# Designs tried in a protein design run: peptides against a protein of PDB entry 4HTP. Part 232

Target 1, 231 residues: chain A of PDB entry 4HTP
Amino acid sequence: SQTVASHVPFADLCSTLERIQKSKGRAEKIRHFREFLDSWRKFHDALHKNHKDVTDSFYPAMRLILPQLERERMAYGIKETMLAKLYIELLNLPRDGKDALKLLNYRTPTGTHGDAGDFAMIAYFVLKPRCLQKGSLTIQQVNDLLDSIASNNSAKRKDLIKKSLLQLITQSSALEQKWLIRMIIKDLKLGVSQQTIFSVFHNDAAELHNVTTDLEKVCRQLHDPSVGLSD

## One batch from the design tools (peptide; made by RFdiffusion4, then SolubleMPNN)

Design b2_p30_5_s1 (from b2_p30_5, 16 letters changed)
Fold by OpenDDE base, seed 2:
Structure b2_p30_5_s1 (fold): chain B 231 residues (1-231), chain A 30 residues (1-30)
Amino acid sequence: as target 1 above (231 residues)
Amino acid sequence: SAEEEAIRKTLEEMQKRMEEARKEAEEEEE
């Protein structure tokens, strides 16, 4: 079945997240999220115009925006140290080189940017001069690859985990990889609370999530911002 | 079809806004 997520580039989500992060004010952060969400809903309405009762929702995006609330997907088993080693291998970085050491010692301030402890930002600066390719992944494809990683982690198939990670990395820009890393580590650093994200999505979203702890159910049941839980 | 065109147009409008957003974000980093 056709989904909105199968048509929306992952780059579009990452650009929205980047705008949210860079925005200083809460109102501006909310505006950027709302604009993305409204565009998603408009696309949904167009895509499903002749199809009633579709299961498609904002869930594919929401689970990437609020990765700490993920309950469907199993644990990735991926830490910053694993990603650092993977990048060193993939980028053929000298192990004693500046960039390899930055990735491995990401908690230690090594530079002027104050990025200590933010592995994704450190990775971004290492990747930026090396990632010349425009990202080609859709939100659906990113989720499929993340599902594969989680599934293979549960099955202890390290080789297949590496394969899926390689596919993500090779098909993503440096900016997309920054956000992908943050999604995997489950810390987006948007500067907005979970409650703010839910409030922008739907007035009843926080309440429904508190009761169900099911992010997909929240996205599906509250797809229409004008239809409440009591309706 | 008119429907396919509407879908395409909506996607293009969204992509345009997101691409503009990306360019702005990249320009602010320079």
Scores: peptide ipSAE 0.034, ipTM 0.644, DockQ to the pose 0.704
Fold by OpenDDE base, seed 3:
Structure b2_p30_5_s1 (fold): chain B 231 residues (1-231), chain A 30 residues (1-30)
Amino acid sequence: as target 1 above (231 residues)
Amino acid sequence: SAEEEAIRKTLEEMQKRMEEARKEAEEEEE
């Protein structure tokens, strides 16, 4: 069965997240999230017009927006140091070069951008002149690759983890990789609370999540903003 | 079909808006 996530480019989610991060006010942050969500729901309604009993929901996107609430996917086993080494290898960066040192020493202020301690931002600037301008991955494909990473981490299959990471990296723009890194590390730095994200999604979302701790259930049961928990 | 066309149009409109947003975001960081 076709899902909304199989049609929505990962770039679209990343652009929305970038807009949210750059926005200073809570209202503007909420607007950008709402616009993406509304577009998703409209597409869902069009895609599933003749199919009332679908399991498809906003979950594929929501689990990337709130990666700290992920319970289905196991730990990736990936840290900044591993990613730094992978990028140095993949981009063939000189080990004693400026860019390699920036990635390895991401906690130390070495640049003018003030991005000390934010590995994703440091990676972005290293990647920008070296990566694709546009990625090719859908949200579904990103989730499939992340599932593969988590599964292979639990199975201690390091080579397969590397393979899936390389597929993510080689098919993503620098901006998409910035957000992908933040999703993997589980820190998006959006400047909005979990409560705000839930409140925009559905009025009862926070309550249902507090009881169930099941993000998929929240997204599926509260897919329609007009239908509450008591309905 | 009319349904397939509606799906296509909805997707294209969404993709257009998001592609414009991506370009803007990348240009602002240059």
Scores: peptide ipSAE 0.055, ipTM 0.669, DockQ to the pose 0.559
Fold by OpenDDE base, seed 5:
Structure b2_p30_5_s1 (fold): chain B 231 residues (1-231), chain A 30 residues (1-30)
Amino acid sequence: as target 1 above (231 residues)
Amino acid sequence: SAEEEAIRKTLEEMQKRMEEARKEAEEEEE
Protein backbone atom coordinates (compact mmCIF):
# COMPACT_ATOMS: atom_id res chain seq x y z
CA SER B 1 0.00 0.00 0.00
CA GLN B 2 1.09 3.57 -0.70
CA THR B 3 2.23 5.58 2.31
CA VAL B 4 2.89 9.30 2.77
CA ALA B 5 6.47 8.41 3.77
CA SER B 6 7.05 6.74 0.38
CA HIS B 7 6.38 10.10 -1.33
CA VAL B 8 8.05 12.58 1.05
CA PRO B 9 11.77 13.19 0.43
CA PHE B 10 14.05 12.73 3.43
CA ALA B 11 15.51 16.13 2.46
CA ASP B 12 12.17 17.77 3.38
CA LEU B 13 12.31 16.39 6.92
CA CYS B 14 15.97 17.43 7.26
CA SER B 15 15.20 20.97 6.06
CA THR B 16 12.42 21.23 8.66
CA LEU B 17 14.74 19.98 11.41
CA GLU B 18 17.41 22.46 10.31
CA ARG B 19 14.91 25.35 10.52
CA ILE B 20 13.79 24.20 13.98
CA GLN B 21 17.39 23.98 15.20
CA LYS B 22 18.34 27.43 13.85
CA SER B 23 15.24 29.16 15.22
CA LYS B 24 15.91 30.95 18.51
CA GLY B 25 12.38 31.23 19.87
CA ARG B 26 10.11 28.40 20.99
CA ALA B 27 7.25 29.86 18.95
CA GLU B 28 9.28 29.77 15.72
CA LYS B 29 10.44 26.20 16.40
CA ILE B 30 6.82 25.15 16.94
CA ARG B 31 5.72 26.94 13.75
CA HIS B 32 8.20 25.05 11.56
CA PHE B 33 7.20 21.70 13.04
CA ARG B 34 3.48 22.51 12.70
CA GLU B 35 3.87 23.53 9.06
CA PHE B 36 5.53 20.20 8.22
CA LEU B 37 2.92 18.24 10.18
CA ASP B 38 -0.02 20.08 8.60
CA SER B 39 1.41 19.46 5.15
CA TRP B 40 1.83 15.77 6.00
CA ARG B 41 -1.79 15.49 7.19
CA LYS B 42 -3.04 17.28 4.08
CA PHE B 43 -1.08 14.88 1.89
CA HIS B 44 -2.43 11.91 3.86
CA ASP B 45 -6.01 13.09 3.30
CA ALA B 46 -5.40 13.47 -0.42
CA LEU B 47 -3.55 10.14 -0.79
CA HIS B 48 -6.13 8.14 1.17
CA LYS B 49 -9.31 10.01 0.16
CA ASN B 50 -11.03 6.83 -1.04
CA HIS B 51 -9.60 4.54 1.64
CA LYS B 52 -11.25 4.47 5.09
CA ASP B 53 -9.21 1.78 6.86
CA VAL B 54 -5.59 2.81 6.40
CA THR B 55 -2.84 2.19 8.95
CA ASP B 56 -0.67 4.94 7.46
CA SER B 57 0.25 7.70 9.93
CA PHE B 58 2.94 10.22 10.89
CA TYR B 59 4.89 7.38 12.59
CA PRO B 60 7.63 7.06 9.89
CA ALA B 61 8.58 10.71 10.49
CA MET B 62 7.88 10.79 14.25
CA ARG B 63 10.27 7.89 14.95
CA LEU B 64 13.06 9.88 13.24
CA ILE B 65 12.17 13.11 15.12
CA LEU B 66 12.00 11.29 18.48
CA PRO B 67 14.55 8.48 17.94
CA GLN B 68 15.08 8.02 21.70
CA LEU B 69 11.48 6.69 21.88
CA GLU B 70 12.11 3.98 19.26
CA ARG B 71 10.89 0.59 20.56
CA GLU B 72 10.24 -1.37 17.34
CA ARG B 73 13.74 -1.16 15.83
CA MET B 74 16.58 -2.84 17.70
CA ALA B 75 19.93 -1.17 18.42
CA TYR B 76 22.07 -0.17 15.44
CA GLY B 77 25.37 -0.96 17.14
CA ILE B 78 26.86 2.14 15.46
CA LYS B 79 29.11 4.60 17.28
CA GLU B 80 30.82 7.80 16.18
CA THR B 81 34.19 6.01 15.86
CA MET B 82 32.72 3.52 13.40
CA LEU B 83 31.23 6.33 11.32
CA ALA B 84 34.52 8.25 11.41
CA LYS B 85 36.42 5.24 10.05
CA LEU B 86 33.76 4.66 7.39
CA TYR B 87 33.92 8.28 6.20
CA ILE B 88 37.72 8.21 6.09
CA GLU B 89 37.56 5.11 3.91
CA LEU B 90 34.68 6.29 1.70
CA LEU B 91 36.07 9.79 1.11
CA ASN B 92 39.63 8.46 0.75
CA LEU B 93 40.85 10.91 3.39
CA PRO B 94 44.53 10.77 4.36
CA ARG B 95 44.61 9.08 7.78
CA ASP B 96 47.04 11.65 9.12
CA GLY B 97 45.22 14.52 7.40
CA LYS B 98 43.29 17.35 9.05
CA ASP B 99 39.81 16.07 8.16
CA ALA B 100 40.46 12.48 9.24
CA LEU B 101 41.85 13.71 12.56
CA LYS B 102 38.80 15.98 13.06
CA LEU B 103 36.47 12.99 12.63
CA LEU B 104 38.49 10.68 14.89
CA ASN B 105 39.09 13.33 17.57
CA TYR B 106 35.63 14.92 17.40
CA ARG B 107 35.54 15.44 21.19
CA THR B 108 38.63 17.65 21.18
CA PRO B 109 38.01 21.31 20.36
CA THR B 110 39.59 21.95 16.96
CA GLY B 111 38.96 25.16 15.04
CA THR B 112 36.60 28.13 15.30
CA HIS B 113 33.14 26.57 15.00
CA GLY B 114 32.78 25.44 18.63
CA ASP B 115 31.41 22.06 17.46
CA ALA B 116 33.48 20.03 19.92
CA GLY B 117 31.64 16.86 20.90
CA ASP B 118 29.05 17.13 18.09
CA PHE B 119 30.19 14.50 15.62
CA ALA B 120 27.34 15.27 13.21
CA MET B 121 28.44 18.90 12.80
CA ILE B 122 32.07 17.91 12.32
CA ALA B 123 31.02 15.36 9.71
CA TYR B 124 28.85 17.99 7.99
CA PHE B 125 31.78 20.35 7.45
CA VAL B 126 33.93 17.52 6.10
CA LEU B 127 31.12 16.39 3.77
CA LYS B 128 29.88 19.81 2.56
CA PRO B 129 32.69 20.47 0.05
CA ARG B 130 32.67 16.82 -1.12
CA CYS B 131 28.95 16.07 -1.38
CA LEU B 132 27.37 18.44 -3.91
CA GLN B 133 24.44 16.29 -5.00
CA LYS B 134 20.92 16.55 -3.67
CA GLY B 135 19.75 13.46 -1.80
CA SER B 136 17.33 11.04 -3.47
CA LEU B 137 15.96 9.04 -0.53
CA THR B 138 12.39 9.13 0.76
CA ILE B 139 11.52 8.88 4.45
CA GLN B 140 10.33 5.31 3.80
CA GLN B 141 13.63 4.33 2.15
CA VAL B 142 15.61 5.80 5.06
CA ASN B 143 13.53 3.79 7.53
CA ASP B 144 13.95 0.61 5.43
CA LEU B 145 17.74 1.05 5.44
CA LEU B 146 17.76 1.73 9.19
CA ASP B 147 15.65 -1.42 9.72
CA SER B 148 18.20 -3.36 7.68
CA ILE B 149 21.06 -2.01 9.81
CA ALA B 150 19.32 -2.95 13.07
CA SER B 151 18.40 -6.44 11.79
CA ASN B 152 21.93 -7.10 10.52
CA ASN B 153 23.42 -5.82 13.78
CA SER B 154 21.31 -8.37 15.66
CA ALA B 155 22.49 -11.06 13.22
CA LYS B 156 26.15 -9.87 13.55
CA ARG B 157 26.44 -9.31 9.78
CA LYS B 158 28.96 -6.46 9.73
CA ASP B 159 29.41 -6.53 5.96
CA LEU B 160 25.68 -5.99 5.37
CA ILE B 161 25.61 -3.17 7.94
CA LYS B 162 28.40 -1.46 6.00
CA LYS B 163 26.50 -1.95 2.73
CA SER B 164 23.34 -0.29 4.09
CA LEU B 165 25.35 2.57 5.61
CA LEU B 166 27.10 3.16 2.29
CA GLN B 167 23.73 3.29 0.54
CA LEU B 168 22.48 5.90 3.04
CA ILE B 169 25.65 7.99 2.73
CA THR B 170 26.02 7.90 -1.06
CA GLN B 171 22.36 8.85 -1.64
CA SER B 172 22.27 11.75 0.86
CA SER B 173 23.46 15.36 0.88
CA ALA B 174 25.81 16.66 3.56
CA LEU B 175 22.86 18.23 5.41
CA GLU B 176 20.85 15.01 5.24
CA GLN B 177 23.85 13.06 6.57
CA LYS B 178 24.20 15.47 9.50
CA TRP B 179 20.63 14.72 10.54
CA LEU B 180 20.91 11.01 9.76
CA ILE B 181 23.91 10.77 12.10
CA ARG B 182 21.92 12.53 14.84
CA MET B 183 19.01 10.11 14.31
CA ILE B 184 21.34 7.09 14.60
CA ILE B 185 23.06 8.50 17.71
CA LYS B 186 19.58 9.52 19.02
CA ASP B 187 20.41 13.16 19.79
CA LEU B 188 18.82 15.76 17.47
CA LYS B 189 19.62 18.88 19.55
CA LEU B 190 16.46 20.64 18.30
CA GLY B 191 16.10 22.85 21.37
CA VAL B 192 12.48 21.72 21.95
CA SER B 193 11.29 19.16 24.46
CA GLN B 194 9.57 15.87 23.71
CA GLN B 195 6.52 17.31 25.47
CA THR B 196 6.43 20.23 23.04
CA ILE B 197 6.60 17.90 20.02
CA PHE B 198 3.73 15.81 21.41
CA SER B 199 1.65 18.87 22.29
CA VAL B 200 1.92 20.19 18.74
CA PHE B 201 1.08 16.77 17.29
CA HIS B 202 -2.02 16.23 19.47
CA ASN B 203 -3.23 17.48 22.86
CA ASP B 204 -3.56 13.89 24.16
CA ALA B 205 -0.33 12.54 22.63
CA ALA B 206 1.83 12.83 25.76
CA GLU B 207 -0.81 11.06 27.87
CA LEU B 208 -1.29 8.21 25.40
CA HIS B 209 2.47 7.75 25.04
CA ASN B 210 2.91 7.67 28.83
CA VAL B 211 0.39 4.81 29.04
CA THR B 212 1.35 2.76 25.96
CA THR B 213 5.01 3.70 25.32
CA ASP B 214 4.11 2.89 21.69
CA LEU B 215 4.89 5.74 19.32
CA GLU B 216 3.12 4.05 16.39
CA LYS B 217 -0.12 3.69 18.39
CA VAL B 218 0.12 7.35 19.38
CA CYS B 219 0.49 8.40 15.75
CA ARG B 220 -2.34 6.14 14.51
CA GLN B 221 -4.91 6.76 17.24
CA LEU B 222 -4.30 10.51 17.34
CA HIS B 223 -3.89 11.06 13.60
CA ASP B 224 -6.82 13.50 13.58
CA PRO B 225 -6.06 16.50 15.83
CA SER B 226 -9.81 17.07 16.37
CA VAL B 227 -10.51 13.57 17.76
CA GLY B 228 -9.43 13.02 21.36
CA LEU B 229 -8.86 9.91 23.50
CA SER B 230 -12.28 10.29 25.10
CA ASP B 231 -14.17 10.51 21.87
CA SER A 1 -7.70 11.77 -12.26
CA ALA A 2 -8.78 14.71 -10.10
CA GLU A 3 -7.51 12.77 -7.07
CA GLU A 4 -4.08 12.15 -8.61
CA GLU A 5 -3.84 15.83 -9.48
CA ALA A 6 -4.72 16.84 -5.91
CA ILE A 7 -2.03 14.50 -4.56
CA ARG A 8 0.53 15.87 -7.01
CA LYS A 9 -0.34 19.49 -6.14
CA THR A 10 -0.07 18.81 -2.40
CA LEU A 11 3.32 17.15 -2.83
CA GLU A 12 4.61 19.99 -5.02
CA GLU A 13 3.51 22.57 -2.45
CA MET A 14 5.33 20.67 0.31
CA GLN A 15 8.47 20.28 -1.79
CA LYS A 16 8.50 23.98 -2.67
CA ARG A 17 8.29 25.06 0.97
CA MET A 18 10.95 22.57 2.04
CA GLU A 19 13.30 23.53 -0.80
CA GLU A 20 12.96 27.19 0.16
CA ALA A 21 13.77 26.18 3.73
CA ARG A 22 16.86 24.27 2.58
CA LYS A 23 18.16 27.23 0.57
CA GLU A 24 17.69 29.58 3.52
CA ALA A 25 19.48 27.15 5.82
CA GLU A 26 22.42 26.74 3.41
CA GLU A 27 22.77 30.50 2.85
CA GLU A 28 23.01 31.19 6.60
CA GLU A 29 26.05 28.88 6.83
CA GLU A 30 28.02 30.65 4.02
Scores: peptide ipSAE 0.038, ipTM 0.649, DockQ to the pose 0.634
Fold by OpenDDE base, seed 1:
Formats: structure tokens, C-alpha cells, sequence
Structure b2_p30_5_s1 (fold): chain B 231 residues (1-231), chain A 30 residues (1-30)
């Protein structure tokens, strides 16, 4: 079945997240999230205009925006050190070179950007001159690859994990990879609270999530912002 | 179909806004 997530480029989500992160004020951060959400809902209405009882929702995007609340997908088993080693191998970086050392020693303050401890930002600057300008993945494809990683981690299939990671990396821009890393590590650093994200999505979203702890159920039941829990 | 065209237009409008956003985000980091 066709979903909104199968049509929306992952780049569009990453651009929204980047705007949210760079915005100084709470109001601006909320505006950027609202604009993306409204566009998603408009596309949903167009895609499903003649279809009743559709299960499609904002869930594919929401689970990437709030990765700490993921309950369907098992643990990835991926840490910054593993990603550093993978990038060094994939980009054929000299092991004693500046860029390889930045990735491996990401916690040490090195360089002028003040990004000590933020592996995703360090990776971004290494990737920017070396990667595609624009990625080709949809939100659905990103979720499928992440599902594969989690499943193969549970099955202890390290080679298949590497294969899925390589597919993500080779089809993504440096900016998209920055955000993908943050999604995997489960720390987006948006500067907005979970409560704020839920409040913008639906007035009853925080309450329903507190009871169910099911993000998909929240997105599906509260898809329409005008229909509340008591309705 | 008219429905397919409406879907395409909605997607194109969203993509245009997001592409502009991407360019702005990349320029601010330079």
C-alpha cells in the first residue's frame, strides 16, 4: 500500500531538523516543525482522498524525530566507535591522518568548531567534501534499512548490519548522514522538548503516549488534530 | 489522472520548500 513516507525524501526531514536546530527561539523551532507536519498532512489527504480506514500516519517520521521513544524496533547495537571505523574504511582515510583521528577521538576538543563530543557534527565536516550533494532515499527506505539493522543485530549478523549501513551512507548527503547518525545514537539535539513536539502534533498526544507508550498508536489515533481522545 | 496530478503538485510544493531550506542550512555553515 502507498504511504506518505514512501514519497517524502529523507532529505526533506533532515532539512527541517537542521532548521529547528539552528533556530534560536522556541517559536521559530515550533514553526519549522509545524510547517513540515502540515505539509505531511496535506499530502496524506491528497494521497488517501478516496480511501477509508487508512492506517497510514505520521509515525514513520515521528519515530525518527523522537528515536528515544522507539519500542517497535530493537536496539541497533551501534556506537560512535563502530561508525568511526566504518567511515575510515569506506572513505579510505589514512589511519594516522587528521580526519581519522577526529572521528576516533571525537570526545577530545580538536579544531575550531567547538563540536567536541558531538560525533555527528565531526562526521559531517569529514563527509561534506566527499559525499553526494543530495541523497536519494525516502523516509520509508530509511526506516526499512534501520529495521534491517536492528533485526540483524538481534540475530548477531554483523556482515548484514554493515551492508545496510553502507546502503544508508552511499545514498545520503553529508547533512542527511549527520541526522541519520543522531537518529541511530538517539540524540537529535534539537533544543525542543518531547512535550513541545507532542503539543504541536496534537493536544492529547502527550497524555496518550504516557498511558500507552506506543508512538504508532499515538500517531494513528491522533492523526486528525481536530479529533480528541474523548471523541 | 486528475488525482495523480494533485498528488504530484502537493509533493512538488513540499519539495521546493525543503530544497530551499537545505540550501539555507548549508550556506549558514560556510
Amino acid sequence: as target 1 above (231 residues)
Amino acid sequence: SAEEEAIRKTLEEMQKRMEEARKEAEEEEE
Scores: peptide ipSAE 0.048, ipTM 0.659, DockQ to the pose 0.595

Design b2_p30_5_s2 (from b2_p30_5, 17 letters changed)
Fold by OpenDDE base, seed 4:
Structure b2_p30_5_s2 (fold): chain B 231 residues (1-231), chain A 30 residues (1-30)
Amino acid sequence: as target 1 above (231 residues)
Amino acid sequence: SELQKEIEEVRAEMEKRMKEAEEEEKKKEL
């Protein structure tokens, strides 16, 4: 069955997240999230206009926006040091060079940007002059690759983990990779709370999540913002 | 079909947002 996630570019989500992060006020952060969500719902309504009782929902996006609430996908087993080494290899960075050292020593303040401890931001600046300007991945494809990584981590298949990571990296812009890293590490640093994200999605979302702890159920049952839990 | 038009409109909105974000990113590098 067709899903909204198979049609939405990962770049659209990443650009939205970037706008949210850069926005100073809560209202502006909410606006950017709402614009993305409204577009998703419009797409869903159009895509499924003639199909009743679809299981498709906002879940594919929500699990990337709130990666700390992921329960379906197991641990990736990926750390910043692994990503640093992968980038050094992939980009053929001199190991004693400035950029390689920035990636490896990401916790040490070495730069003027104050990005110490934020590996994703350090990676972004290294990647920006070297990567594609625009990625080609959909949200569905990103989730499929992340599922593969988690599954292969559980199976201890390091070679296949590397393969999936390379697919993600080579098909993503520097900006998309920044956000992908944050999704993997499960810290988006949006400056907006989980409660705010849920409240914008649906008034009953926080309550249903507190009871079920199931993000997919929340997205599916509360797909329509006008239909409450009691309806 | 009307359905196809609605899908195309939403796609156009997404493309517009992505393009705007790319332009904003380019401006910050200057």
Scores: peptide ipSAE 0.346, ipTM 0.860, DockQ to the pose 0.529
Fold by OpenDDE base, seed 1:
Structure b2_p30_5_s2 (fold): chain B 231 residues (1-231), chain A 30 residues (1-30)
Amino acid sequence: as target 1 above (231 residues)
Amino acid sequence: SELQKEIEEVRAEMEKRMKEAEEEEKKKEL
């Protein structure tokens, strides 16, 4: 069966996250999230118009927006130092060069942008002049690759982890990779609370998540914003 | 079909957001 996630570009999610991060006010941050969510719901209604009892939901996007709440996917086993080494290898950066040292020493303020301690931002500036302008991945494809990474980490298949990471990196813009890194590290730095994200999604979402701790169940049971837990 | 029209409208919204992001990225290079 077709899913909404198989049709939504990962670039659309990343552009939304970038706008949320740059927005100063809570209301503006909420507006950008709501616009993405409304587009998703419209697509769902169109795609599934003649189908009853579909299991498709906002879950594929929600698990990327709230990666710290992931319970289905096992740990990636990926840290900033591993990603730094991978980028140095992939981009053929001189080991003693400025860009390689920025990636390895991302915690020390060496740049003018105040990005010390934010590996994703350091990576973004290194990648920007070297990567494609527009990615080709859907949200479904990103989740499939992340599932592969987690599964292969559990199985200790390091070569297959590298293969999936290379597929993500080579098919993503610098902006998309910034957000992908933050999803893997499980820190998006959006400047909005988890409670705010849930409240915009559905009025009962925070309550249901507090009881079940199951993000997929929250997205499926509360798919319709007009149907509550008591209905 | 009505279905195709609805899908095309949502795709147009997504494409607009992506283009705006690309333009913002170009401005940062300058």
Scores: peptide ipSAE 0.363, ipTM 0.865, DockQ to the pose 0.406
Fold by OpenDDE base, seed 3:
Structure b2_p30_5_s2 (fold): chain B 231 residues (1-231), chain A 30 residues (1-30)
Amino acid sequence: as target 1 above (231 residues)
Amino acid sequence: SELQKEIEEVRAEMEKRMKEAEEEEKKKEL
């Protein structure tokens, strides 16, 4: 079945997240999120205009924006040290080189950017001169690959985990990889609360999530911003 | 069709946002 997520580039989400992070004020952060959400809803309405009772919702995006609330997908089993080693291998970085050491020792201040302890930012600067300018993945494809990683982690299939990670990395820009890393580690550093994200999505979203703890249910039941829980 | 136009409009909005982000990323390299 056709989903909005199968048509929305992952780069669009990452661009939105980057804008949110860089914005100083709450109002500006909200505006950027709302613009992405409104585009998603418009696309949904167009895509499903002739189809009733679709299960498609904002869930594929929401689970990437609020990865700490993920309950469907099991643990990835991926840490910063694993990603560091993978990047060193993939980029053929000298093990004793500056960039390899930055990735491995990401917690130690080594540079002028003040990014100590933020692996995603360290990775970004290493990747920027070495990666594609534009990624090719949709939100659906990213979620499919993340599902594969989680499933293979549960099954202890390390080689298949590596394969899926390589697909994510090789088809993503440095910016997209920065955000992908943050999604995997479950720390986006957006500077907006979960409650703010829910409130922008739907007025009743926070309440429904507090009761159900089911992010997909929240996105599906409250897909229409004009239809409340009591309706 | 009206549907196709609506889809194209949303795609154009997405493409615009992506291009703006690419331009912002290029500025970080300077």
Scores: peptide ipSAE 0.365, ipTM 0.866, DockQ to the pose 0.438
Fold by OpenDDE base, seed 2:
Structure b2_p30_5_s2 (fold): chain B 231 residues (1-231), chain A 30 residues (1-30)
Amino acid sequence: as target 1 above (231 residues)
Amino acid sequence: SELQKEIEEVRAEMEKRMKEAEEEEKKKEL
């Protein structure tokens, strides 16, 4: 079945998240999120114009924006240390080199950027001169790979986890990987609350989520911002 | 078709956002 997520580049989401993070004011952060959401809804309406009762929704994007609310996908079993080791291996970084040490000791204040404790930012600077300028993944493909990681973690298939991670990494820009890391670690550091994200999505979204704890149901039932819970 | 036009408009918006982000990223290297 055709989904909006299969047509939306992961790079578009990442660029939106980057703009949100860089914005100082709440209003500007909201504007950037709203622009992405409105484009998604417009695409949905166009894509599904002749199809009634579609299950497609903003859920594929929302679960990446609010990864701490993920309930469908099982745990990845991935931590910063694992990612550091993977990047050192993949990028063939000297183990005693500056970049390898930055990744392994990401919590230690090393250098001028003040990024201590933010593994994704440290990874970004290491990746920027070494990775693709533009990624090729859609939001759907990212979710499929993340599903594979979670499934293989549950099955204790570490080799297959590594394979899926390599597919994500090799098809993503440094900026996309920065955000992907934050999605996996479940800390986006957007500077906006979960409540703000829900409020921009739909006025009733926070309430419905509090009752159901089902992010997909929230996205599906409240797809139209003009239709409330009581309607 | 009107549908294709709407899809193309959304794709153009997405592409514009991505290009702007790439340009902003390049400006930081400078």
Scores: peptide ipSAE 0.363, ipTM 0.864, DockQ to the pose 0.461

Design b2_p30_5_s3 (from b2_p30_5, 12 letters changed)
Fold by OpenDDE base, seed 5:
Structure b2_p30_5_s3 (fold): chain B 231 residues (1-231), chain A 30 residues (1-30)
Amino acid sequence: as target 1 above (231 residues)
Amino acid sequence: SAEEEEIKKVLEEMREAMREAEEEAEEEEE
């Protein structure tokens, strides 16, 4: 069945997240998230106009925006050191070179950027001159690849984990990879609270999540912002 | 179909809104 996530480029989510991160004020951060959400809902209504009782919801995007609340997908088993080694191999970086050392020693302050300890930002600057300008993945495809990584980690299939990671990396821009890394590590650094994200999504979202701890159920039951839990 | 064209139009409107907001954010940083 067709889903909104199968049509929305992962780039559009990453651009929204970048705007939220760059915005200084809470109101501006909320505006960018609301614009993306409203566009998603409008697209849902158009896509499902002739279909009743669809299970499609904002869940595919929400689980990437709030990755610390993920309960369906098992652990990736991926750390910054593994990603560093993968990038060194994939980009054919000299192991003793400046860029390889930046990735491996990401916790040590290096250079003029205050990015010490943020592996995703360090990776972004290494990737920017080397990667495609625009990615080709949808939100659905990103989630499918992340599901594959988690499943193969559980099965201890390291070769298949590497294959899925290579597919993510080779089909993504430097900016998309920055956000993908943050989703895998489960720290987006948006500067807005989980409570704020839920409040913008639906007035009852925080309450329903506190009771159920089921992010998909929250997104499905509270898809319409005008229909509350008591209705 | 008319439905596919409507879906395509909504997707394009979303992409345009995202591009406009990128341009505005870049202009505020310069």
Scores: peptide ipSAE 0.061, ipTM 0.642, DockQ to the pose 0.931; fails the geometry check
Fold by OpenDDE base, seed 1:
Structure b2_p30_5_s3 (fold): chain B 231 residues (1-231), chain A 30 residues (1-30)
Amino acid sequence: as target 1 above (231 residues)
Amino acid sequence: SAEEEEIKKVLEEMREAMREAEEEAEEEEE
């Protein structure tokens, strides 16, 4: 079945997240998230205009925006050190070179940008001159690859994990990879709280999540901002 | 179909808004 996530580029989500991160004020951060959400809802209405009882929702995007609340997908088993080694191998970086050392020693403030401890930002600057300017993945394709990683981690299939990571990396821009890393590590650093994200999505979202702990149910049941839990 | 054209229009509007977002984000880093 066709979903909104099968049509929306992953780049569009990453650009929204980048705007949210760069915005200084809470109001601006909220505006950027609201604009993306409203566009998603409009697309949903257009895509499903002639279909009743669809299960499609904002869930595919929401689980990437709030990755710490993921309950469906098992652990990735991926850490910064593993990603560093993968990038060094993939980009054929000299092991004693500046860029390889930055990735391996990401916790040490060696950079001019004050990005100490933020592996995703360090990776971004290494990738920017070496990667595609624009990615080709949809939000659904990203989620499918992440599902594959989690499944193969549970099955202890390290080779298949590497394969899925390579598919993500080779089809993504440097900016998309920055955000993908943060999604995998489960720390987006948006500067807005989980409560704020839920409040913008739906007035009852925080309450429903507190009871169910099921992000998909929250997105599906509260898809319409005008229909509450008591209705 | 009219439905396909409406979907394409909404997608294009989203993509334009996101391109503007990328350009603004790159300008603030310089």
Scores: peptide ipSAE 0.049, ipTM 0.659, DockQ to the pose 0.689
Fold by OpenDDE base, seed 2:
Structure b2_p30_5_s3 (fold): chain B 231 residues (1-231), chain A 30 residues (1-30)
Amino acid sequence: as target 1 above (231 residues)
Amino acid sequence: SAEEEEIKKVLEEMREAMREAEEEAEEEEE
């Protein structure tokens, strides 16, 4: 069955996340998230107009927005150092070059931008002049590739992990890769709390998550913002 | 179908809203 996530570009999520990050005020951050969520719900209603009892929900997006709450997908086994080495290889960066050293020494402040310790931002600036391709991935495709990475990590299939990572990288813009890295590392740096995200999604979302620890159940049961847990 | 057109319309409206907000964010950075 078709899902909302199979139609929504990953770029659209990344643009929303970028707006949230850039916004200074809590209210503005909330507005950007709400606009994305409302659009998602409208699309869901249109897509499933003639289909009752669908299992489709905001979960495919929510698990990327709150990656620290992921429980279905196993560990990726990916760290910043692995990504740095992969980018150096993929981009054919000179190992002694400035960009390779920035990626490897991402914790050391080497630049004026204060991006020390944020590998995703460092990667973004390295990628920006080199990524000529527009991103083409949907949210579903991103999740499928991330599932593949996690599964292959569990199976110790390093070559297949690399293959899936290369697919993500080669089909994503620099901005999309910035956010993808943050999703993999499980630190989005949005400047909004988990509680705020849940409160915007549904008034009962935080409570249901605290009880179930199941993000998919939260997204399914509280898909309609007007229907509470007690209804 | 009318359903496919509605789906396309909602998707396009979502994309337009996202583009407009990108343009607004770029204008605020200038």
Scores: peptide ipSAE 0.080, ipTM 0.661, DockQ to the pose 0.924; fails the geometry check
Fold by OpenDDE base, seed 4:
Structure b2_p30_5_s3 (fold): chain B 231 residues (1-231), chain A 30 residues (1-30)
Amino acid sequence: as target 1 above (231 residues)
Amino acid sequence: SAEEEEIKKVLEEMREAMREAEEEAEEEEE
């Protein structure tokens, strides 16, 4: 069955996240999230106009926005050091070069951008001059690849993990890769709380999540902002 | 079909809204 996530570019989510991160005020951060969510719901209504009782929901996006609440997908087994080595290999960076050393020593302040400890930002600046391609992945495709990584990590299939990572990297812009890294590491640094995200999504979302700890159920049951838990 | 056209329209509107909001965010950094 067709899903909203199968049509929405991953770039659109990343652009929204970038806007949220760059916004200084809580109100502005909320606005950007709400605009994306409203667009998603509008697309859902159009896509499923002739279909009742669909299981499609905001869950594919929500699990990327709140990756720390992921319970369906197992651990990726990916750390910053692994990604650094992969980028050095993929970009053919000299190991003793400035960019390779920045990736490997991402925790050490290099004095230039204050991005010490944020591997995703360091990676972004290394990737930006080298990644000329526009991203082509949908949110569904990103989730499928992340599912593959988690599954292969559980199965100890390192080569298949690398393959899926390469697919993600080669089909993503530098900006998309910045956000993808943050999703994998489970730290988006949006400057908004989980409670704020839930409150914008649905008034009852935080309560339902506290009871169920199931992000998919929250997204499915509270898909309509006008229908509460008691309904 | 009319349904396919409506879906395409909504998708394009969503993409446009995402682009506009990206441009606004880039302008705020300058």
Scores: peptide ipSAE 0.060, ipTM 0.655, DockQ to the pose 0.894; fails the geometry check

